# Peptides against a protein of PDB entry 7BDX: the designs that were tried, part 101

Target 1, 212 residues: chain A of PDB entry 7BDX
Amino acid sequence: EMGAAACTLLWGVSSSEEVVKAILGGDKALKFFSITGQTMESFVKSLDGDVQELDSDESQFVFALAGIVTNVAAIACGREFLVNSSRVLLDTILQLLGDLKPGQCTKLKVLMLMSLYNVSINLKGLKYISESPGFIPLLWWLLSDPDAEVCLHVLRLVQSVVLEPEVFSKSASEFRSSLPLQRILAMSKSRNPRLQTAAQELLEDLRTLEHN

## One batch from the design tools (peptide; aimed at target 1 G12 T70 A74)

Design b2_p29_4 (made by RFdiffusion4)
Pose (drawn by RFdiffusion4):
Structure b2_p29_4 (pose): chain A 212 residues (1-212), chain B 210 residues (1-210), chain P 29 residues (1-29)
Amino acid sequence: as target 1 above (212 residues)
Amino acid sequence: EMGAAACTLLWGVSSSEEVVKAILGGDKALKFFSITGQTMESFVKSLDGDVQELDSDESQFVFALAGIVTNVAAIACGREFLVNSSRVLLDTILQLLGDLKPGQCTKLKVLMLMSLYNVSINLKGLKYISESPGFIPLLWWLLSDPDAEVCLHVLRLVQSVVLEPEVFSKSASEFRSSLPLQRILAMSKSRNPRLQTAAQELLEDLRTLE
Amino acid sequence: ALFTHPELTEEQKELVEETLEELLEALED
């Protein structure tokens, strides 16, 4: 209970750039981010499906962990630190997104997809994520999730890699062969404007790159 | 005069999340949200045989109080704090909406309805408001108001209550059937564009979940 | 979420901006 309360407080204060710089400056953040991935992996493996039932100081603990990772990656030196020091944590995030079934732990998936988008803002972070093993199959599969907030964060991540045609050129062929053009087109007609424009903007960029 | 000027200044700066977080600790020593409800209750009681005066120092004081409550509830930890600590203030707001006759204190009713919408974004806040005494009769009463802006914010609150699970097993199925569907339909053909669109949106949501 | 703003004059808007800057600096300290 005490462990989760401290992680929740750290999640609250980690929204500040000044606090994020102080976390990376203290010589204990490396250990914190290594054991963070182990705790997130342990939490996901412990779930035999079901849902989560807002596990008392268990789910709030991992949510605080993913929330901290997201708030750290939201700061320039935070996403820089993560791609240099905590590459294993990025591997764990990408692995846990594929390991989590659609509709299972939706809040954890959005927090994790938000952190991957933030890390992709760093040039090395974009290279690391896009060059990870089943990255393209993971993207089109996360789009098969019924939750609209998960689809929105997948489209924002796809738009981020698509916005760097150099990195996008390495993952050619499968981007044209396997992309769920129908699902993205359905998302460009959603009554939710943020999801609708995200898919509309991604479709504009996808059609423009195939011709230009 | 001085009290209203300081409250208006606080209403201006309360649009910042950093300021809202700073306000939530101050409620301990000086019961800011506890005495806010008393001041709002005292103001409406003082309008015995009369309606609003406006441009007054007293009118802008309560407007600033309701504006601050709204700007606090607009921040996630603000609406979380209100539903945990300031449930009496939420009671006062819901009570004063029913106590105010139609056409009386229109600006105050809109600001108050905006704060309830914001608190309803929080899961516990939605339960607390929808399970409050006389809540459905209050929605009907507020929709009978001639002012379009008040009807708009009632429909926005009703839309917030209609969306999300609320157990869904006839707990929310009966809430939808008990609404003034005729008035919502009349407001869907309204000459006020903002009101017409809110009633149209609400009607779509009522039909979607039927 | 919905936000509200008071009806302010030009001088009152400047005062609100100054006060907000001072408060933000104090909170940083």

Design b2_p29_4_s1 (made by RFdiffusion4, then SolubleMPNN; from b2_p29_4, 16 letters changed)
Fold by OpenDDE base, seed 1:
Structure b2_p29_4_s1 (fold): chain B 212 residues (1-212), chain C 212 residues (1-212), chain A 29 residues (1-29)
Amino acid sequence: as target 1 above (212 residues)
Amino acid sequence: as target 1 above (212 residues)
Amino acid sequence: PITVQPELSEEEREEVKRVLEELLKKLKE
């Protein structure tokens, strides 16, 4: 499928800051990112009925889209664009992460989580994500995933909130009451060293903030 | 259509040499250019029955593909890649230019002609194009187009042959006998100044070579 | 060599211009 091929190439080159700037400087950027969310949503909706093989052209196409968003969000001007002009896309990513069941579409989840993490580097982006309705329940849902990579990137996103006092102070009570601390504790005992380290660091940071 | 949007973005950024190098350096480049020719061919074949509106997403997608090829060929390493690794694509472009009727798919013709012109900057590319079976009849066919822009870019391609003694010497007799000199002469009297100038210059160069 | 760019509709150009202007304004603030 030519669309998948073109999108995959665009994904590959989007790792360059110059390419991201070129994309954003183009007059088709808004349309592209507007349709991106719809396309991803359509894909996820199609999963409920037909076991789409993870290796289909359609799957690859959606992975490329998520990868492009991630790479755009890796750049300062890209984050600014997403936070100011593509909030609907961010809403869609959050929604899709909630719609997917544990273990379902692992690769897509990881890409979407990476994009949200990159967006969270922007204070406005972090505020937008963390203040989204159902954000804490979403964390609980995602941390229930059996995939270590999914859980790792959720922990990184949580860490983004924890390390920002302005944001964390507003939700500290909810985090303490509703964050699945037992699951995070279990992850700190994981055989996966990256997951283990991330979970341990997060628990330490949370404990430090409780005493302050 | 998301494919058209992604492809259009890729087209836009492909005007940069760095992006072209990034495309070619990727492991998906061969597959992309292989499918590109097939996609363009499929589009042209679809025109015989259904009056596809020139403004459809499919048309825009194909325009973007042709634009990408043009921009890749604008770069030295891109020309080298096309001449060495994507000759089938060049064959397809030549074939499609022959399949399209005068006045049909003008925008696509112009883009494809621009790509061939860029390829012709490479001596190997020029040899490949000019030695293609039916090249001179193709020129006659294309110069019959009522569109001045199509004719202009055909004249530029002919000029590429004329200005390369090694190539022109091998086909000089055929050019003199089969090139539609009367049509080119008519173009030298066109009200379009770009077409007029190109035709006049070509005629002068041809006359100079006859006396040598 | 010839380089070609996608043709933009007037509506698309205006929309991009507006978005870019808004982005530039926010970057200056």
Scores: peptide ipSAE 0.196, ipTM 0.696, DockQ to the pose 0.282; fails the geometry check
OpenDDE base, seeds 2, 3, 4, 5: peptide ipSAE 0.185, 0.177, 0.161, 0.163; ipTM 0.624, 0.615, 0.686, 0.591; seeds 2, 3, 4, 5 fail the geometry check

Design b2_p29_4_s2 (made by RFdiffusion4, then SolubleMPNN; from b2_p29_4, 17 letters changed)
Fold by OpenDDE base, seed 1:
Structure b2_p29_4_s2 (fold): chain B 212 residues (1-212), chain C 212 residues (1-212), chain A 29 residues (1-29)
Amino acid sequence: as target 1 above (212 residues)
Amino acid sequence: as target 1 above (212 residues)
Amino acid sequence: PITVQPDLSAEQRALVEAVLAALLAALKA
């Protein structure tokens, strides 16, 4: 509980732009994010054998790490750092999202998706993520999750791609053919108002772009 | 492992005065130290049944907590916070030191004794600790420990009492009659130079105060 | 006063130092 608390404290302070700049301005930023990726990977790999209670200290620690990455990516200089200097970490996050089963480690998935969304605010970051091998199949996998919050943040990431012509024009045909449109349509009828709105907007955007 | 790692990280950063101030300035400081005390107590109570390997994740976590408390108490504002707002934690530390058998959880004992020593730098803290029920019997119990490092830090705490006339004058007769002077004398002949010096100084201080 | 440091692996030490640097920078801003 306390290890989780300690990481949570670090997570909390990472919400400050000044703290992010301090982390990145240090000589150990690269190493920190390398270790972060390795730790997250090790955690997810360990889930296949032990009924890890979601509330374990290990889980909380990894949640905090994912939270730190998210908060770093929320700042412009943080996004630039991740996209230029920590591509391996981005690859790790994408891989972990693919390795987790629907409904598994929901909170971690949400945090990782939030970090990817933040990275996608940068055109270079969006380009990198969307061009990653298996990105479109990964979206299909994630949209099959029963958790509304997971699906919401997947839709937000998809919208980032759709709203950027430079990225979407290159992959538009593959996106349209491979997205589970029926699933997204079902989400537009969800009782969750946030999910409902996000799905509806995405469907409208996709329709608008079909006529262009 | 990750929980212990997170706590260890927090322990590492707690050596900074600025970090201590940030922890104490937050709205969660009281809750954090309350949970710290409860966690330490729960850990020590669990030792009576299971051969807890000293190297367990639980042990490392508790060590980190004790280290954080020590480092907080190393800073003036941290001492003031502990003495004014976390007396229950101080009571817990005193209780745990009494519950542990000689030679048991040596590293934890040392860390807890270091925290009490730091608290005793503040007159109010010294007063609180020395006036705690069973403090003098506790010193006798701890000085029977076979570990030189435990005994060293007990002697340092005793010296804090002896060197403060306002505190020592009120309890001088009880201290002199109840301290295991023969044990302290034996320590002054130890092969450990740090223990030897500490014991010798304490004996000299006690003799000097007897003539006043 | 006594300050105590944990026994850290090289990886843990690097992480602690990075976090510490970040925290210190944030507090100065």
Scores: peptide ipSAE 0.124, ipTM 0.498, DockQ to the pose 0.309; fails the geometry check
OpenDDE base, seeds 2, 3, 4, 5: peptide ipSAE 0.115, 0.120, 0.114, 0.118; ipTM 0.486, 0.493, 0.511, 0.482; seeds 2, 3, 4, 5 fail the geometry check

Design b2_p29_4_s4 (made by RFdiffusion4, then SolubleMPNN; from b2_p29_4, 13 letters changed)
Fold by OpenDDE base, seed 3:
Structure b2_p29_4_s4 (fold): chain B 212 residues (1-212), chain C 212 residues (1-212), chain A 29 residues (1-29)
Amino acid sequence: as target 1 above (212 residues)
Amino acid sequence: as target 1 above (212 residues)
Amino acid sequence: PITVQPELSEEERALVEETLKKLLEALRK
């Protein structure tokens, strides 16, 4: 309980750039993010067995960890740190996103996707995650999720890939051949305005690529 | 392990006034500090039985908690919060300081004493802790500690009492009758310059009170 | 970039927002 409370407070203050700098300025940062990945992995692996209550202290703790990673990645120095020094964490996040089934651990998926989106703001980060084995299939796996927020952040991550020629050109063939166009088109008709907008923007970006 | 890491990071960033404000801005603060007191108490109680390794994750976690309390109390709004809303925590710290024997849990004692010193900067805080049952005997109990840092922060806390007439007048008789003058005089001859200075300053303050 | 906060009550959220607003105002000065 205390761990979850402390981690939640850390999450709350991690939205500040100064706090992120303070976190990264200490020798404890590497260890923290290493253990973060392990903890998140252990939590997700535990879901296959005992139904962990979504509002348990364990869940709150893991959500806070994912939130901290997201907020760290929201800052330039945080992105640099993650991409250069915490690649194992990024690999873990990608793995966990693949291991979770549609509708499973939705809140955690959203937080992890948000963190990856923030990482994708850095070209080096975008390159790293997009070159991960099975990245494109992972995107489509996640896009099959029934949750609008999951789909929203998948679309944003797809957009980050599409908008960067240096990254997109490397996987353009696979991307085009596997694109769930009908699914994205359906999302562009969603009643959820955020999802609708994201899908429309992505479709516009894709059309622009076809004319160039 | 992860809890200790998270709490340590929170401790590190809590030295910032902005972070303290952020911690206190949430309804989670009350719960956090409530659990903090309970956790610290449980840890100290566990020391009587199994020799907890001083560098264990449990120890690190509790040290981080004590550090957070100290840093919160270093800020004006933090002192106000603790004195008004977390008196139970202050009571717990006073209790734990009394329960620990000389030479036992030195690092934790120092952190707790630092937190009380910071609280004493607020007149309301000083009044609260000084009016606690057995406060003066507690000071002398702590001053018998062989550790110079413990003694240093005890002397600083004593000085805070002596320098505030509104507080000192209420307990002047007990204070004068029980003052370990020879111990303080010995400390004024310490090779530790910080301890020496603190003892000398206190002796000067006491002399000033005798002439008024 | 996206930042996320713990789920807070409306009152907690309001306090955080007010605090953030004050901080932002202080930085603009």
Scores: peptide ipSAE 0.124, ipTM 0.555, DockQ to the pose 0.266
OpenDDE base, seeds 1, 2, 4, 5: peptide ipSAE 0.117, 0.114, 0.108, 0.116; ipTM 0.551, 0.550, 0.555, 0.551; seeds 2, 5 fail the geometry check

Design b2_p29_5 (made by RFdiffusion4)
Pose (drawn by RFdiffusion4):
Structure b2_p29_5 (pose): chain A 212 residues (1-212), chain B 210 residues (1-210), chain P 29 residues (1-29)
Amino acid sequence: as target 1 above (212 residues)
Amino acid sequence: EMGAAACTLLWGVSSSEEVVKAILGGDKALKFFSITGQTMESFVKSLDGDVQELDSDESQFVFALAGIVTNVAAIACGREFLVNSSRVLLDTILQLLGDLKPGQCTKLKVLMLMSLYNVSINLKGLKYISESPGFIPLLWWLLSDPDAEVCLHVLRLVQSVVLEPEVFSKSASEFRSSLPLQRILAMSKSRNPRLQTAAQELLEDLRTLE
Amino acid sequence: AEAAALMEELFEKTEEMTEEALEKAEEEA
């Protein structure tokens, strides 16, 4: 209970750039981010499906962990630190997104997809994520999630890699062969404007790159 | 005059999340949200045989109080703090909406309805508002108001209550059937565009979940 | 006059804050 309360407080204050700089400056953040991935992996493996039932100081603990990772990666030196020091944590995030079934732990998936988008803002972070093993199959599969907030963060991550045609050129062929053009087109007609324009903007960039 | 000027200044700065977080600790020593409800209750009671005066120092004081409550509930931890600590203030807001006759204190009713919408974004806040006494009769009473802005913010609150699970096993199935569907239909053909679109959106949501 | 204009501006800002609150809540969800 005490452990989760401290992680929740750290999640609240981690929204500040001044606090994020202080976390990386203290010589204990490396251990914190290594054991964070182990705790997130342990939490996901412990779930035999079901849902989560807002596990008392268990789900709030891993949500605080993913929330901190997201708020750290939201700051320039935070996403820089993560791609240099905590590359294992990035591997764990990419692994846990594929390990989590559609509709299972939706809040955890958005927090994790938000952090991957934030790390992709760093040039090395974009290279590391896009060159990870089944990255493209993972993207099209996360789009098969019924939750609209998960689809929105998948499209924002796809748009981020698509916005760097150099990195996008390494993962060619499968981007044209396996892309769920039909699902992205359906998302360009959603009544939710943020999801609709995200898919509309991604479709504009996808059609423009195939011709230019 | 001085009290209203300081409250208006606080309403201007309360649009910042940093300021809202700073306000939530101050409620301990000076019961800001406890005495806010008393001031708002005292103001409506003082309008015995009369309606609003506007441009007054007293009018802008309670507008600033309701505006501050709304700007606090607009921040996630603000609406979380209100539903945990300031449930009496939420009672007062819901009470004063019913106590105010149609056409009386229109701007105050809109600001109050905006704060309830914001608190409803919080899961416990939605339960607290929808399970409050006389809540459905209050929605009907507020929709009988001639002012279009008040009707718009009632429809926005009703839309917020209609969306999301609320157990969904006839707990929300009866809430939808008990609404003034005729009035919502009349407002869907309204000559005020903002009101017409809110009633249209709400009608789509009522039909979608039927 | 000036006070009424200020009050109208603050009212508009409160509307903006209310609109942004749902967007932020969706992000947090």

Design b2_p29_5_s1 (made by RFdiffusion4, then SolubleMPNN; from b2_p29_5, 14 letters changed)
Fold by OpenDDE base, seed 4:
Structure b2_p29_5_s1 (fold): chain B 212 residues (1-212), chain C 212 residues (1-212), chain A 29 residues (1-29)
Amino acid sequence: as target 1 above (212 residues)
Amino acid sequence: as target 1 above (212 residues)
Amino acid sequence: SERRELMERLFKQTEENSERAVERAREER
């Protein structure tokens, strides 16, 4: 209980840039983010098809961890830290996103996707995650999720790749050949306005890239 | 492990006023400090004469909790919060300080004493803790500790009481009748310069109050 | 539950913070 409360509190305050800087300014950050990855991995491995109650201390704790990572990645110095000093955590997040089934741990997936998106704001971060083995197949796996929020955050991450020519050029062939176009087209007709807009924008971005 | 790491990180960042304000600005603070007291109490009750290794995750976690409370109490808004909204935690700290034997959990005692001292900077906080049942006997119990740092922080807390006429007047009779003068005089001859100075200053303050 | 509501609020706060992350990154350039 106390661990979950402390972590939840840390998550809440980590929305501040000053707090992120304070987190990173200490020698404790490396250890914290190392254990974060391990803890998240242990949680995902424990799910073994049993829907862990979203209301459990363990679930709350892992959500808070993912939230902290996301908030750290929302700040320039946080992105730099993650990409330079916590690559194992990013690798773990990518792995865990692959290990989770469609519809499984939706909120956790969203937080992890948001963290990756935030990392992708930095070109170095975008290069790192996009060059990860299986990254493009992972995006399509995640885009198969029935949850609109998961799909939205996948599309945002895909857009980050597409909008960066230096990154997109390296993966353009694989991207174009494996693109779940029908799925994205279906999302462009979604009743969810955020998902609809994101899918439409991505389709427009992709069309623009075909003509250049 | 992760709980201890998260709590330790929160302890580190709580040294900032901005972070303390962020901690307190949410609805999470009440729950966090409620569970903090319970966790600290559970730890102290578990000690049952066994020296818990100072290096245990549990010990580190409890130290971090006490450190967070101390850092929160170092800020004006934090003192106000503790005195108004977390009195149970203050009562728990007072209780735990009474339950710990001389020489037991020295670092924890120091952190708890520092938190009480920080609370005592606010007159409302000083009134609250000094009016707690058994407070004066507790100070003398704590002053029997063989550790110089424990004794130093006890003397500082005693000084906070003595230097506030409104508070001291209420307890002056009990204070004077039970004062471990020989112990304080022994501390005024300590090889520890900080303890020596604190004991000398307190003796001077007490002499000044006898002449008025 | 109060716990769920708390988690949802934090989630929303994190989402809003992520949405602003691009804007902040543009302002820093």
Scores: peptide ipSAE 0.321, ipTM 0.795, DockQ to the pose 0.230
OpenDDE base, seeds 1, 2, 3, 5: peptide ipSAE 0.314, 0.319, 0.319, 0.315; ipTM 0.794, 0.793, 0.795, 0.794; seeds 1, 2, 3 fail the geometry check

Design b2_p29_5_s2 (made by RFdiffusion4, then SolubleMPNN; from b2_p29_5, 13 letters changed)
Fold by OpenDDE base, seed 1:
Structure b2_p29_5_s2 (fold): chain B 212 residues (1-212), chain C 212 residues (1-212), chain A 29 residues (1-29)
Amino acid sequence: as target 1 above (212 residues)
Amino acid sequence: as target 1 above (212 residues)
Amino acid sequence: SERRALMEKLFEETERNSERAVEEAEELR
């Protein structure tokens, strides 16, 4: 209980850039983000056996941790910190997104995808994420999720790759050969307006790249 | 481990007034400070049986909680919040200061005394603390501590009472009859300059009140 | 002031529209 309460307050105040600056300017940031990855990994490993109620203190704690990482990655200096000093955490987030089944831990997936999207704003972060082994298969695995919010955040991350020629050129062959075009086309007809728009924009971006 | 790390970061960032305002402006502040008191009480109750190493994750967590309370009380709106909405936490801090033996949990005592001193800056807070049952005996119990920093913060809290005529008048008879004058005089000769100065100032303030 | 001095410093980079994880007011149970 108390750990979840403290972490939730830290998540709430991390919405401020000044608070992110205060988190990262101390001597404890490295240790915190190292333990964050381990804690998230331990939580996901516990899901295969115990139907952890989505509303447990442990779940709330892990949501708050993922929220903090997202808010740190929303700031320029936070992105620099993550890509230079906390690569293991990024590796853990990519791993956990792969380990989670479609429909499993939807809220956590959304937060982790938001954090990766924010990291992808930095070209160095985008390079690091996109050069991760199995990154393209991971995107398609995540895009098979029944949740519209998960799929929306995957499409935004895919768009970050597509809009960066230096990154896209390295993966273009694999990307074109494995692209779940029918799935994206189905999303472009979704009743969810945000998902519909994101899928339409991505389809337009992809068409522009094929004509170049 | 992770709870202590999160709470320690929250403690660190709570040194900002804007962060204190962000903590208190949310819907979770009341619950957080309620659980804080319970957690601190649980920790102190665990000390009678287990030699908890002063460097445990649990100890560090409780230190961070006490540090957060101190930093909240350092701000005008934080004092108002504590005296209006978290009186149970103040009661818990007073209780725990009484339950701890001389020389036991020195660092926690210092943080709790600093929080009470900050609350005492508000006249309503000073009234609330000083009207607590057994407050004057508690001050003398704490002043028997072998630690110079504990004694320093007790003397500062005593001075807050002495310098407020409206509060001091209510306790003046009990205060004068039980004052450990020989202990304070011994502190005025301490090799610790901060303790020496605080004891000298208090003795001067007391002399001024006797001549009025 | 008994306030602890623990303010820390961060660095700047160029941004697209970053997303903040707004804490949905899920009541901590």
Scores: peptide ipSAE 0.120, ipTM 0.775, DockQ to the pose 0.065; fails the geometry check
OpenDDE base, seeds 2, 3, 4, 5: peptide ipSAE 0.031, 0.024, 0.019, 0.029; ipTM 0.773, 0.762, 0.764, 0.765; seeds 2, 3, 4, 5 fail the geometry check

Design b2_p29_5_s3 (made by RFdiffusion4, then SolubleMPNN; from b2_p29_5, 14 letters changed)
Fold by OpenDDE base, seed 3:
Structure b2_p29_5_s3 (fold): chain B 212 residues (1-212), chain C 212 residues (1-212), chain A 29 residues (1-29)
Amino acid sequence: as target 1 above (212 residues)
Amino acid sequence: as target 1 above (212 residues)
Amino acid sequence: SERQKKMEELFKKTEENAERAAEEARELR
């Protein structure tokens, strides 16, 4: 209980850039983010059995951790820190996104995807994430999720890859051969306006790349 | 482990007034400080058996909690919050200071005493603390501690009471009758310059009160 | 629950932060 409360407060205050700078300026940041990945992984591995209630202290704790990571990634210095000093955490987030089943831990997936998207704002971060083994299959696995918010954040991450020629060129063959075009087309007809727009934009970006 | 890490980061960032305001401005502050008291109490009650290593995750966690409380009490709005909305936490801190033996959990005692001293900067806080049952005996019990930092912070808290006529007048009889004058005189000869000064100042303040 | 509401509020703030970062990144491209 107390851990979840402390972590939740830390999540709330980490919405401030100054707080993120204070977190990262301390010698304790490395240890914190190292343990963060392990804690998130341990939690996700524990889910294969009991339907942990979304409102459990463990769930709240992990949700807050993912929120902190996302807030850190929202800041330029935070992205730099994650890309330079917390790559194992990024690897863990990618792994956990692969290990979670469609519809499982939707809110956690959204936060993890938001963190990865924010990291992808940094070209070095985008390169690191996109060069991760199984990254492209992972994107398509995540696009099979029934949740519109999960799919939205996946499409945004896909767009970040597509819009960066230096990254896209390395994966273009695999990307083109495995692209779930019918799924993206279905999303472009979604009743969710954000999902619809993201799918339409991605389809336009993909068409532009086929004509070049 | 992760709880201690999160709490330690929260402690570090709580040194900022803006962070304290952010903590207190959230609807989560009440719950956090409620659980804080319970967690500290549970920890202290667990110490009567095993010598928990000072570097345990539990010790670090509780240490960070006490640090957060101290940092909150260092800010005007934080003192107001503690005095108005977290009185149970103040009662718990007073209780824990009484339950701990001389030389036991010295660092935790120092943080708790620092928090009480910071709260005592607020006249309403000083009144609340000083009107607590057994407050004067508690001060003398704490002055029996072999640790110079514990004794220093106790002397500072005693001075806060002595320097406030509205508070001192209510306890003056008990204070004068129970004052460990020989102990304070011994501290005025301490090799610790901070302890020496605090004891000398308190003795001067007490002499001024006897002449009035 | 009140806990869920608080988590949703923090989620929303985190989403807003992430979106702001994304918008800033789009303006720089």
Scores: peptide ipSAE 0.233, ipTM 0.758, DockQ to the pose 0.213
OpenDDE base, seeds 1, 2, 4, 5: peptide ipSAE 0.187, 0.230, 0.233, 0.229; ipTM 0.747, 0.757, 0.756, 0.757

